# Peptides against a protein of PDB entry 2N1D, part 174

Target 1, 169 residues: chain A of PDB entry 2N1D
Amino acid sequence: EVKVKIPEELKPWLVDDWDLITRQKQLFYLPAKKNVDSILEDYANYKKSRGNTDNKEYAVNEVVAGIKEYFNVMLGTQLLYKFERPQYAEILADHPDAPMSQVYGAPHLLRLFVRIGAMLAYTPLDEKSLALLLNYLHDFLKYLAKNSATLFSASDYEVAPPEYHRKAV

## One batch from the design tools (peptide; made by RFdiffusion4, then SolubleMPNN)

Design b1_p30_6_s4 (from b1_p30_6, 10 letters changed)
Fold by OpenDDE base, seed 1:
Structure b1_p30_6_s4 (fold): chain B 169 residues (1-169), chain A 30 residues (1-30)
Amino acid sequence: as target 1 above (169 residues)
Amino acid sequence: SSLLEKLRKLVEELGEVDFSEVIEEYLAKE
């Protein structure tokens, strides 16, 4: 298995996210106030502001594009708790042409990195390409950790109404 | 095929999962 190391600073949030959804029966507010597209754009701009070479900037843009596409492919079937399924169905009905990276936010984006390592294990990549990809993924995760106070908050969740609870269980 | 295309095929083959199983397995290994 390809190991994607999540910073220790973000692991408590994974637990909180799990608790908010599965135990407290809350839902992340959608559409997100700060969606995945915005987070990735901020990261790209952050890297650009550091004065990297053209080659490094190109690589960052490719990684951002890749993360976005991976998220959009995996969100619906790989990154949702069972309790979130009715909400997802409603989102698809209300926003049929919108990529999920424009709807969902930081918590679901972080879930991607819990799952992506196992997915990459079944994808043939040469050693150098894999090492480079992992380096950028870890760099992005460090960025999320650095900005965790603004990206991850329980206040972005709401208690699901009784009618939702009944159809979700 | 591109990396993304290979990922799409893998996701399709895996089908729908409950993330509870994924996160609990992850946390158990940490």
Scores: peptide ipSAE 0.668, ipTM 0.939, DockQ to the pose 0.862
Fold by OpenDDE base, seed 3:
Structure b1_p30_6_s4 (fold): chain B 169 residues (1-169), chain A 30 residues (1-30)
Amino acid sequence: as target 1 above (169 residues)
Amino acid sequence: SSLLEKLRKLVEELGEVDFSEVIEEYLAKE
């Protein structure tokens, strides 16, 4: 198994997210006020403002692009609770051509990092490439932790209506 | 990239999963 270390500051949020959806039967409000695309853009701009060289800037852009692609590939089948399936179906119906990185936000993005390590374990990567990728992922996670107060909030969730419950079972 | 293509293939092979199983396994290992 490839270990992707999630910052301690964000681990409690994974539990809260789990509780909000599966136990409290709430849904993250969609489309997100701050979607994955904007979060990644802010990260890229943050890195650029740190006085990065051209090479470092290029590397950051590649990391952002990679995370975005991974998210878009995995969201629908790998990152959703069963309770969220009807909501996802509605999003697909209303926005069939929109990438999910433009719809979903920070909580679902964080779920990616719970799962991505297991996925990478089954991909043949040389040691150097894997180490580099992990460094990039951890750097981004540190950024999420730094901005967690603005990115993760239970107020972004809402109680699902009774008619939704029937669809979810 | 070749890595992304391999990831896509793996996701396809795994099919749909309930994230409850994923997160509970994750929490159990903590």
Scores: peptide ipSAE 0.669, ipTM 0.939, DockQ to the pose 0.851
Fold by OpenDDE base, seed 2:
Structure b1_p30_6_s4 (fold): chain B 169 residues (1-169), chain A 30 residues (1-30)
Amino acid sequence: as target 1 above (169 residues)
Amino acid sequence: SSLLEKLRKLVEELGEVDFSEVIEEYLAKE
């Protein structure tokens, strides 16, 4: 497996997210107040303002676009807890043409980075490209950690109603 | 992109997964 290091500051959130959904039977409020598109845009602007242009092969915009596409491809089948399936189905029905990066937020985006390493291990990439990609992924994760106080909160979740439980079992 | 297409094929082949399995394995390694 290709190792994608998640900052220590974000690891407790992964546990909280897991607990909120699977044990407390809560759901992340959708559509997200701050969706993945917005988070990625903020990151891109942040990088541009700092003048970091070290890697020409992977420009910031290209990396952002890549993360967005990966998220949109993987969200539905790879990043959801079983309990979240009915919610996802409802989102698809209500917003059939909307990319999931416009609906979901930081918690689900972070889940991508738990899974993406395994996906990259089975996706042919030359060594140079992989190294550059990993550098940007780690850089983005550092950005998430830096802004974790505003991006991750249990208050963004809500208890699922009894009607939902009947659908999710 | 070619990379994205390869990812799509991989995801399709894997099918739906319960993220509980993914996260629990991840946390167990930490």
Scores: peptide ipSAE 0.670, ipTM 0.940, DockQ to the pose 0.818
Fold by OpenDDE base, seed 5:
Structure b1_p30_6_s4 (fold): chain B 169 residues (1-169), chain A 30 residues (1-30)
Amino acid sequence: as target 1 above (169 residues)
Amino acid sequence: SSLLEKLRKLVEELGEVDFSEVIEEYLAKE
């Protein structure tokens, strides 16, 4: 498969996220205080502020757009734990026309990078294009790692109420 | 078709998955 290297700083968070949802039966608070759209916008602005050329700026914008689209396509069916399904159904009912990148936040965005490599393995890309894409994805992940203290927190989760547990059975 | 279009088709073909299976496989390889 296509290997997307997640920074070592973020790997423990994937475990914590897994534990919070599947074992502690908590849910990430939705809509996110800082959604995927805003995270990607901050990244783009960060790259622009570093004095990149016009070509590099254009490339960053394309990568941001791509990540957003990937997330919106994959969130519902590829990035959710079974316990989160009732919450997702409620979100769809309450926000039928909103892209999930405006609802979900950093934890779910990070999950994308666990799965995206497997998806890319089944998509026809030439070696040069794939390498370029991977470089940008890794650069973004590095950005997430640098800002992990403000993006990933267990305090953004809450214990699911008893009523929710009945729906999740 | 574009890469994104191909991704959409792939996701549709794969159907719904439980991320527990994905993350556990990932962690097992680390």
Scores: peptide ipSAE 0.667, ipTM 0.939, DockQ to the pose 0.819

Design b1_p30_7_s1 (from b1_p30_7, 13 letters changed)
Fold by OpenDDE base, seed 5:
Structure b1_p30_7_s1 (fold): chain B 169 residues (1-169), chain A 30 residues (1-30)
Amino acid sequence: as target 1 above (169 residues)
Amino acid sequence: MNPFELSEEELEARFAEAVAALAADAAELS
């Protein structure tokens, strides 16, 4: 098992996200005002602005591409609470070819890092490559923590209407 | 619920519960 450490600054948000969805029966507003693609692009640009070398910039781009791919593969089956499944079904019906990184936002991206460790355990990476990847994942998580005030807000959620509750079995 | 008003111990407990709930829901589709 590969463990990805979540910054203490982000744990309260994961609790709030969980509470909003499962207890308060709210849904994250879709499509996201700031989607995963945009967040990853901002991170890449942030790293560039810090004066990284060409080699480091290339590595960041590869990490961003990897995070995006994992997110798009895992969102539907690994990153949703049961209450969110009808919403996801609507998104697929309306936008069958759209990558979920263009639809979902920061809360669901953060959930990826809670689940990705188990997936990486089955990925054929050597020890050195895995350690390097984990360092970049933790660097990205620290970026999310530093920008948490602008990335995470309860106002991005709304109470699900009665007709949605009828769909949610 | 305001998670920022929780003690460290309570926050970790709620965090673990959220993680477990997400894993449990995902397991239904695996």
Scores: peptide ipSAE 0.611, ipTM 0.906, DockQ to the pose 0.865
Fold by OpenDDE base, seed 3:
Structure b1_p30_7_s1 (fold): chain B 169 residues (1-169), chain A 30 residues (1-30)
Amino acid sequence: as target 1 above (169 residues)
Amino acid sequence: MNPFELSEEELEARFAEAVAALAADAAELS
């Protein structure tokens, strides 16, 4: 089992996200105003602007690509609460060939990191490579925490209409 | 509920609950 530690600053957002969806019956507005692709691009640019000269096994662009791929693979089956399934079905119908990283945003991206550990456990990475990858993932999470005020907001959610509740059965 | 007003202990408990709920919902699709 691989454990990805979530920064303490982001745990409240995951709780709020959970509460908004499952208890308050709200939905994250889709397509996201700032999608996962954009967030990852900003991170990559941020890292490049810092002028890092550290040569590690994983480059920033490779990490970004990996996060994006995992997100797109896992979103539909691993990163949604049950209440969000009808919304996802509608998104698939409207955007059948679009990667979900272009549709969903920061909250769902954050959910990836509470679920990705199990996936990483099945990756053919040696101990050293896995440690390096985890370091980059944690670095990205720190970036999310640093920018949490602009990335996470309850105003990005909206109350699901009564008709949606009938579909979410 | 305002998660930022929770105690550390309660926050961790709610966090664990949220994670477990997401995992449980995902398991229903399998």
Scores: peptide ipSAE 0.610, ipTM 0.904, DockQ to the pose 0.855
Fold by OpenDDE base, seed 1:
Structure b1_p30_7_s1 (fold): chain B 169 residues (1-169), chain A 30 residues (1-30)
Amino acid sequence: as target 1 above (169 residues)
Amino acid sequence: MNPFELSEEELEARFAEAVAALAADAAELS
């Protein structure tokens, strides 16, 4: 397994996210006020505004596209706690053609980076290419940490209604 | 629970537990 280092500033949030869902039985409000697509777009614009060359801009766009693709593929089966499965089913029924990167937000995007390492282990990349990819992923995580105050909040969660508990577990 | 008030050691332990729980739930579908 390829290890993706999570910034220390974001580890407390992952613990809170886990607690909100699994112990407090809350759900992240969907569709997200700020979805994954917008977060990635903001990151790309941030990097481009830092005086990057055309080659660097291309690399950032490739990384953003890759993160989005992995998120959309992995969300339903790899990035949800069991309690969130009924909510996901409702989203699929209501928005069958919408990519999950347009529905979900920062908390689920962060979960990607604790799971993506296992997927990268199956990716046929040489050591240099893998190191470069990891560098970009870590750079993005630093961006999330820098903007954590605006991206992560317990107020984006709500207590699941009693009817939901019948569907879950 | 306020994870920002935990010791570094306790935070790492709970972080590992959260990651493991997510992996375990995913394994049910794999």
Scores: peptide ipSAE 0.607, ipTM 0.902, DockQ to the pose 0.836
Fold by OpenDDE base, seed 2:
Structure b1_p30_7_s1 (fold): chain B 169 residues (1-169), chain A 30 residues (1-30)
Amino acid sequence: as target 1 above (169 residues)
Amino acid sequence: MNPFELSEEELEARFAEAVAALAADAAELS
């Protein structure tokens, strides 16, 4: 399995996210105030503003596009706790034409990086290309860590109503 | 629970547990 190392600064957020949903029975507020598309766009603009070469900019855009695609493919079946499934079903019904990267936010995006490693192991990339991709993924995670104060907050979650519990269990 | 008050060992353990729980829930749909 390909190992995507999560920055130490972000591990507490994954623990809090897990606790809020599975133990405290809360849900992340959807649609996200800052969705995955916006986060990825900010990252791309951040990299561009640092005066990167054309090749570097192209690579960043490709990485952003790849992260977005993987997120949209994996969200429903790979990135949700069981308790979140009814919420996801409601989102699909209310936003049938919207990619999940426009609905979900930073916590679910971070979950992608603890799950994507297994899939990357089966990608048709040579060793050099895979290493380059991993470098960009780690660079993006470093960006998330740097901006974690604005991207992750327990106040983005709310207690699920009683009727939701009946659907989830 | 405040994960920022956990020791390094506790944080790593809870992190691993969170990752495993997410993987387990995903496996139900596979």
Scores: peptide ipSAE 0.609, ipTM 0.906, DockQ to the pose 0.855

Design b1_p30_7_s2 (from b1_p30_7, 15 letters changed)
Fold by OpenDDE base, seed 5:
Structure b1_p30_7_s2 (fold): chain B 169 residues (1-169), chain A 30 residues (1-30)
Amino acid sequence: as target 1 above (169 residues)
Amino acid sequence: MDPFKLSKEELDKRVKEAIAGLEADAAALS
């Protein structure tokens, strides 16, 4: 199995996110004030500002595109707790043509990285390519950790109303 | 969560629980 290491700085957030949704029955406010697209764009710009070569810049863009694609593919079926499914259904109804990377934010993006490893295990990549990809993924995670104060907050969650509870288990 | 209130072992345990929750919920869709 391909393991994507989560920075220690972000581990508490994964737990808080899990607790907020599953035990406290709260929902992340959607559409996110800062969506996945913007986070990835900020990362790409950050990397470009670091004086990367053209080749490195190209690689970053490819990684960003890949993360976005994985997120959009996996969000609905792999990255949601059961309690969030009615909300997701509402989002699909209200924004049928919008990619989920334009709707969801940092918490759900972080969830991708605890699930993407299994997907990568079945991706036909040679060892060198896989190692390079993992390095970029870890680099991105470190970026999230560095900016965690602005990206992750319990205040972005809201208590679900009783009507919602009847729709969700 | 105050990360200083949990040992690394307990934190890792809870992270695994969170991940397991996602996996279980995803599996339920299949």
Scores: peptide ipSAE 0.454, ipTM 0.863, DockQ to the pose 0.661
Fold by OpenDDE base, seed 3:
Structure b1_p30_7_s2 (fold): chain B 169 residues (1-169), chain A 30 residues (1-30)
Amino acid sequence: as target 1 above (169 residues)
Amino acid sequence: MDPFKLSKEELDKRVKEAIAGLEADAAALS
């Protein structure tokens, strides 16, 4: 299994996210004020502003596209706690054709990186290509850590209403 | 819970628990 290392600064957010959902029975505000598409776009623009060559810019865009694709594929089946499933069902009903990268935000995007490693292990990539991909993924995680104050907040969650609790049992 | 008051070892333990919970919930769909 391929191991994606999570920055130390982001580990507390993984724990808080887990606690808010599973123990405190809260839900992340949807649609997100800052969705995954926007976060990835900001990252790409950030990298472009750092004086990257055309080739490096292309590589960043390719990585962004890849992260978005994996997120959209994995969100519904791999990145949700059981308590969040009724909310996801409501989102699908209201936005049946919208990619989840336009609905969900930073906390769910971070969950991708604790699950994507297992999938990458079965991807037909040579060691050199895999190492390069991992470097970009870690670079993106560093970006998330650097901007964690604006991307992660407990105030983006709310207590689920009583009606929701009945659905989540 | 205040994760900033936890030791590195305890924090890593909690992270593993969070990941395990996510994996268990995902597995329940199959």
Scores: peptide ipSAE 0.451, ipTM 0.864, DockQ to the pose 0.778; fails the geometry check
Fold by OpenDDE base, seed 2:
Structure b1_p30_7_s2 (fold): chain B 169 residues (1-169), chain A 30 residues (1-30)
Amino acid sequence: as target 1 above (169 residues)
Amino acid sequence: MDPFKLSKEELDKRVKEAIAGLEADAAALS
């Protein structure tokens, strides 16, 4: 299995996110004030501003595109706790043509990286390509860690209304 | 309990629990 290491700075957030949803029965406010698309765009721009050009710029764009695609494919079936499913259904009804990367934010994006490793193990990539991809994924995670104060906050969650609990059983 | 005050071992344990919960919930859709 390919293991994507989560930065130590982000591990506490994974725990908080899990606790907020599963134990405190809260929901991340949707649509996100800072969605996945925006986060990825900011990362790409950050890399460009650091002097990455030519092949490096191309690689960043491809990585961003890949992360976005995997997120959109995996969100509904792989990145939600059971309690979040009614909310997801409402989002699909309200935004049928919108990719989930335009709706969800940093917490759900972070969840991708704890699940993507298993899928990477089955990707038809040579060793060098896989290593390069992993380097970029870790680089992106470092970016998330660096900006964690603005990207992750318990205040982005809210207590689910009583009627929601009936749907989430 | 504040997860930022947890030991590394306890933090890693809880991270694994979070991941396991996500995996279990995903599997339940199958």
Scores: peptide ipSAE 0.449, ipTM 0.861, DockQ to the pose 0.811
Fold by OpenDDE base, seed 1:
Structure b1_p30_7_s2 (fold): chain B 169 residues (1-169), chain A 30 residues (1-30)
Amino acid sequence: as target 1 above (169 residues)
Amino acid sequence: MDPFKLSKEELDKRVKEAIAGLEADAAALS
C-alpha cells in the first residue's frame, strides 16, 4: 500500500481530534474560521514566495488543486466520524452547492492524509509520478506541522447540545 | 487526556485507533 507518513508534530492532533469527537462528544465549529481553501492558498503563496521557478509553481498549483478535489470528494463519506454526520447533514441542507473545502478546516484536512494513501494505491500513476506526488504531500504536511500552532486548537471545538445527541444515534 | 505527554509507542497506538475508527465509520455507510 501507499503510505503517507504523518509528521510527529501532527500525530498528537490526530489523537486529540479523535478524542474530542468520539469520547468527549464535541464538534468542530463550522464554518471553519480558517477553511481548507484558505490553508491551501497560504501554502501555495508560501511556496511561490520561496523563489520557485515557473515550473515548480505549476506543480504546486496542481498539487493544491488535487488536494482540494480529494478533500471535497472524500469529506462526507471518508473523513467524518459517525458523531459528526448530523452536523454534515445540516451543512448540506444550508449550503448544498458549497464545496466542503470552504466549510471545514485543518483537523478534517489532516484526516485526509491518513486516508488518501489507500486511494492513491488505485490511481494509475507511474512510479516516478507517484514518488513526486508523495514528495509534495509530505512537503505540505511539513508546512502544516510548521504552522500547527495556528491551525490546530481544542478551542475550535465545542460541546454538542443535547438536541444534537438525540440525532447522533 | 494530553496526547503530547504520551510515549511514542502509546501515541502511535492511539493514532492507529483513530484511523481505525475513521475507517470503520466510513465502512458503516455501505
Scores: peptide ipSAE 0.455, ipTM 0.867, DockQ to the pose 0.775

Design b1_p30_7_s3 (from b1_p30_7, 9 letters changed)
Fold by OpenDDE base, seed 1:
Structure b1_p30_7_s3 (fold): chain B 169 residues (1-169), chain A 30 residues (1-30)
Amino acid sequence: as target 1 above (169 residues)
Amino acid sequence: MDPFKLSEEELNERVEEAIEALERDAEELS
């Protein structure tokens, strides 16, 4: 199994996110004010501004594209708690062709990194390529940790309305 | 959450619990 280490700064958020959704019965406000696409774009721009070589810039773009693709594929079936399913269904009904990376935000993106390890274990990557990918994934997580104060907030969640609870059976 | 309220071990335990819950909910769709 491929292990993706979560920065210590982000571990509390994984717990809070889980608690807000499953125990407090709240929902992340959608569409996100800061969606996954914009977060990834900011990361890419941040890396470019740090004086990376052209080769490193290419690698960053590839990593960003990969993260986005994995997120869009995995969100609906792998990254949602059961309580969030009616909300997701509503999003799909209203915006069937919209990629979820344009709808969801940082909390769900962080969930990807606790699930992506198993997926990477079955990728046809050699040891060197996998190690390089993991390094970039960890680098991205460090970026999330550095900007966690602006990316993660309980105020982005709201109590689900009564009619929602009837759907979430 | 106050990151200094829980020990590192307790925090890791809660993280694993959250991950397991997410995995269980995902498996329900399978």
Scores: peptide ipSAE 0.603, ipTM 0.894, DockQ to the pose 0.693
Fold by OpenDDE base, seed 2:
Structure b1_p30_7_s3 (fold): chain B 169 residues (1-169), chain A 30 residues (1-30)
Amino acid sequence: as target 1 above (169 residues)
Amino acid sequence: MDPFKLSEEELNERVEEAIEALERDAEELS
């Protein structure tokens, strides 16, 4: 399995997110105030403004597109706690044509990076390409860590109503 | 519990617990 290192700055958010959902029975407010598409766009613009030319085999836009695709494919089946399933079902019913990257935000995007490693292990990438991809993934995680104060907040979660609990049992 | 007050070892343990919980929930759908 390919291991993606999570920055220390983001580890508390993984724990807080897990606790808020599974123990405190809260839900991330949807649609996200700042969705995954917006976060990725900001990252791309950030990279362009910095003028970095490293890892030419992967353009920033291609990396962003890849992250978005993985997120959209994996969100429903790989990135949700059981308690979040009714919320996801409601989103699908109300917005069947919307990609989840336009609905969900930073916490769920961060969850991707603790699960994507296993998926990459089964992707037919050569050693060089995989190394370059991992470098960009780590670079993106560093970006999330740098902006964690604006991207992650417990105030983005809300207590699920009693009616929801009955659906989530 | 405030995760920002955890030691490095405790934090890593809780991260693993979060990941394992997510994996278990995903496996349930598989």
Scores: peptide ipSAE 0.599, ipTM 0.893, DockQ to the pose 0.853
Fold by OpenDDE base, seed 3:
Structure b1_p30_7_s3 (fold): chain B 169 residues (1-169), chain A 30 residues (1-30)
Amino acid sequence: as target 1 above (169 residues)
Amino acid sequence: MDPFKLSEEELNERVEEAIEALERDAEELS
């Protein structure tokens, strides 16, 4: 098993996110004010502004593309609590061709990193390539932690209406 | 929010509970 280490700064958010959805019966407001695509773009631009070489820039772009792809593949089946399924179904009905990276935001992106390890374990990567990938993933997580005050907020959630509760059970 | 600050161990336990809940919900769809 491949384990992705979550920064200590982001652990409280994983707990709060879980609590808001499953116990407080709230939903993250969709479409996100700042979606996954935007977050990844900001990260890429941040890395470019640090004076990266061409090779480093290429690597960052590949990592961003990979994160986006995994997110879009895994969101619907791997990254949602049961309570969020009706909301996801509504999004699919209204926007069937839109990638979920354009709809969802930071909280769901963070959930990816607690689930992606199992997927990476079955990816045909050699030890060196896997280590390099993990380094970039951890670098991205550090970026999320650095910007957590603007990316994660309970105010981005709202109480689900009574009719929604009936659909979610 | 919990009015009391969690210890490092308690925080890690809550994180694991959140992850396990997510995994169970995902497995239900499989």
Scores: peptide ipSAE 0.601, ipTM 0.892, DockQ to the pose 0.678
Fold by OpenDDE base, seed 5:
Structure b1_p30_7_s3 (fold): chain B 169 residues (1-169), chain A 30 residues (1-30)
Amino acid sequence: as target 1 above (169 residues)
Amino acid sequence: MDPFKLSEEELNERVEEAIEALERDAEELS
């Protein structure tokens, strides 16, 4: 399968996110103060400000679009811990037509990159195209790592109320 | 360095555990 390397700076957050949800029974506050759409837009603008060529800018936009699409397709079935399912159901009920990239934020986006590898292994991309895509994915992860102090915070989580625990059974 | 910080090996182990938990929860929906 395709392996996406997670930056060392982001590994502790994957663990903290997992612990906050599954052990401490907390939930990420939704809708996110900074959603996936905004994060991806900031990345694209960051790349543009670095003085990249038009061709490179186009490639970045395609990568951003791809990440967004994969996130929206995979969020509900591949990127949630079991404890988060009632929250997701409530979001779908309240915002049935909203893409999840407008609701969820950085922690769930990071989860995509530990799951996307298996999906990419079955894409019709040739080796050269796949390598290029992986390079951009790693570049994006480096961006997340660089901005991790502003993107990831335990204060974005809160203890689930008692009534939620009943739904999570 | 924080003397109580997880070792690289322990950190990687916990990351894998988190990933596996996420995978198990996803498979449950199948």
Scores: peptide ipSAE 0.612, ipTM 0.890, DockQ to the pose 0.541

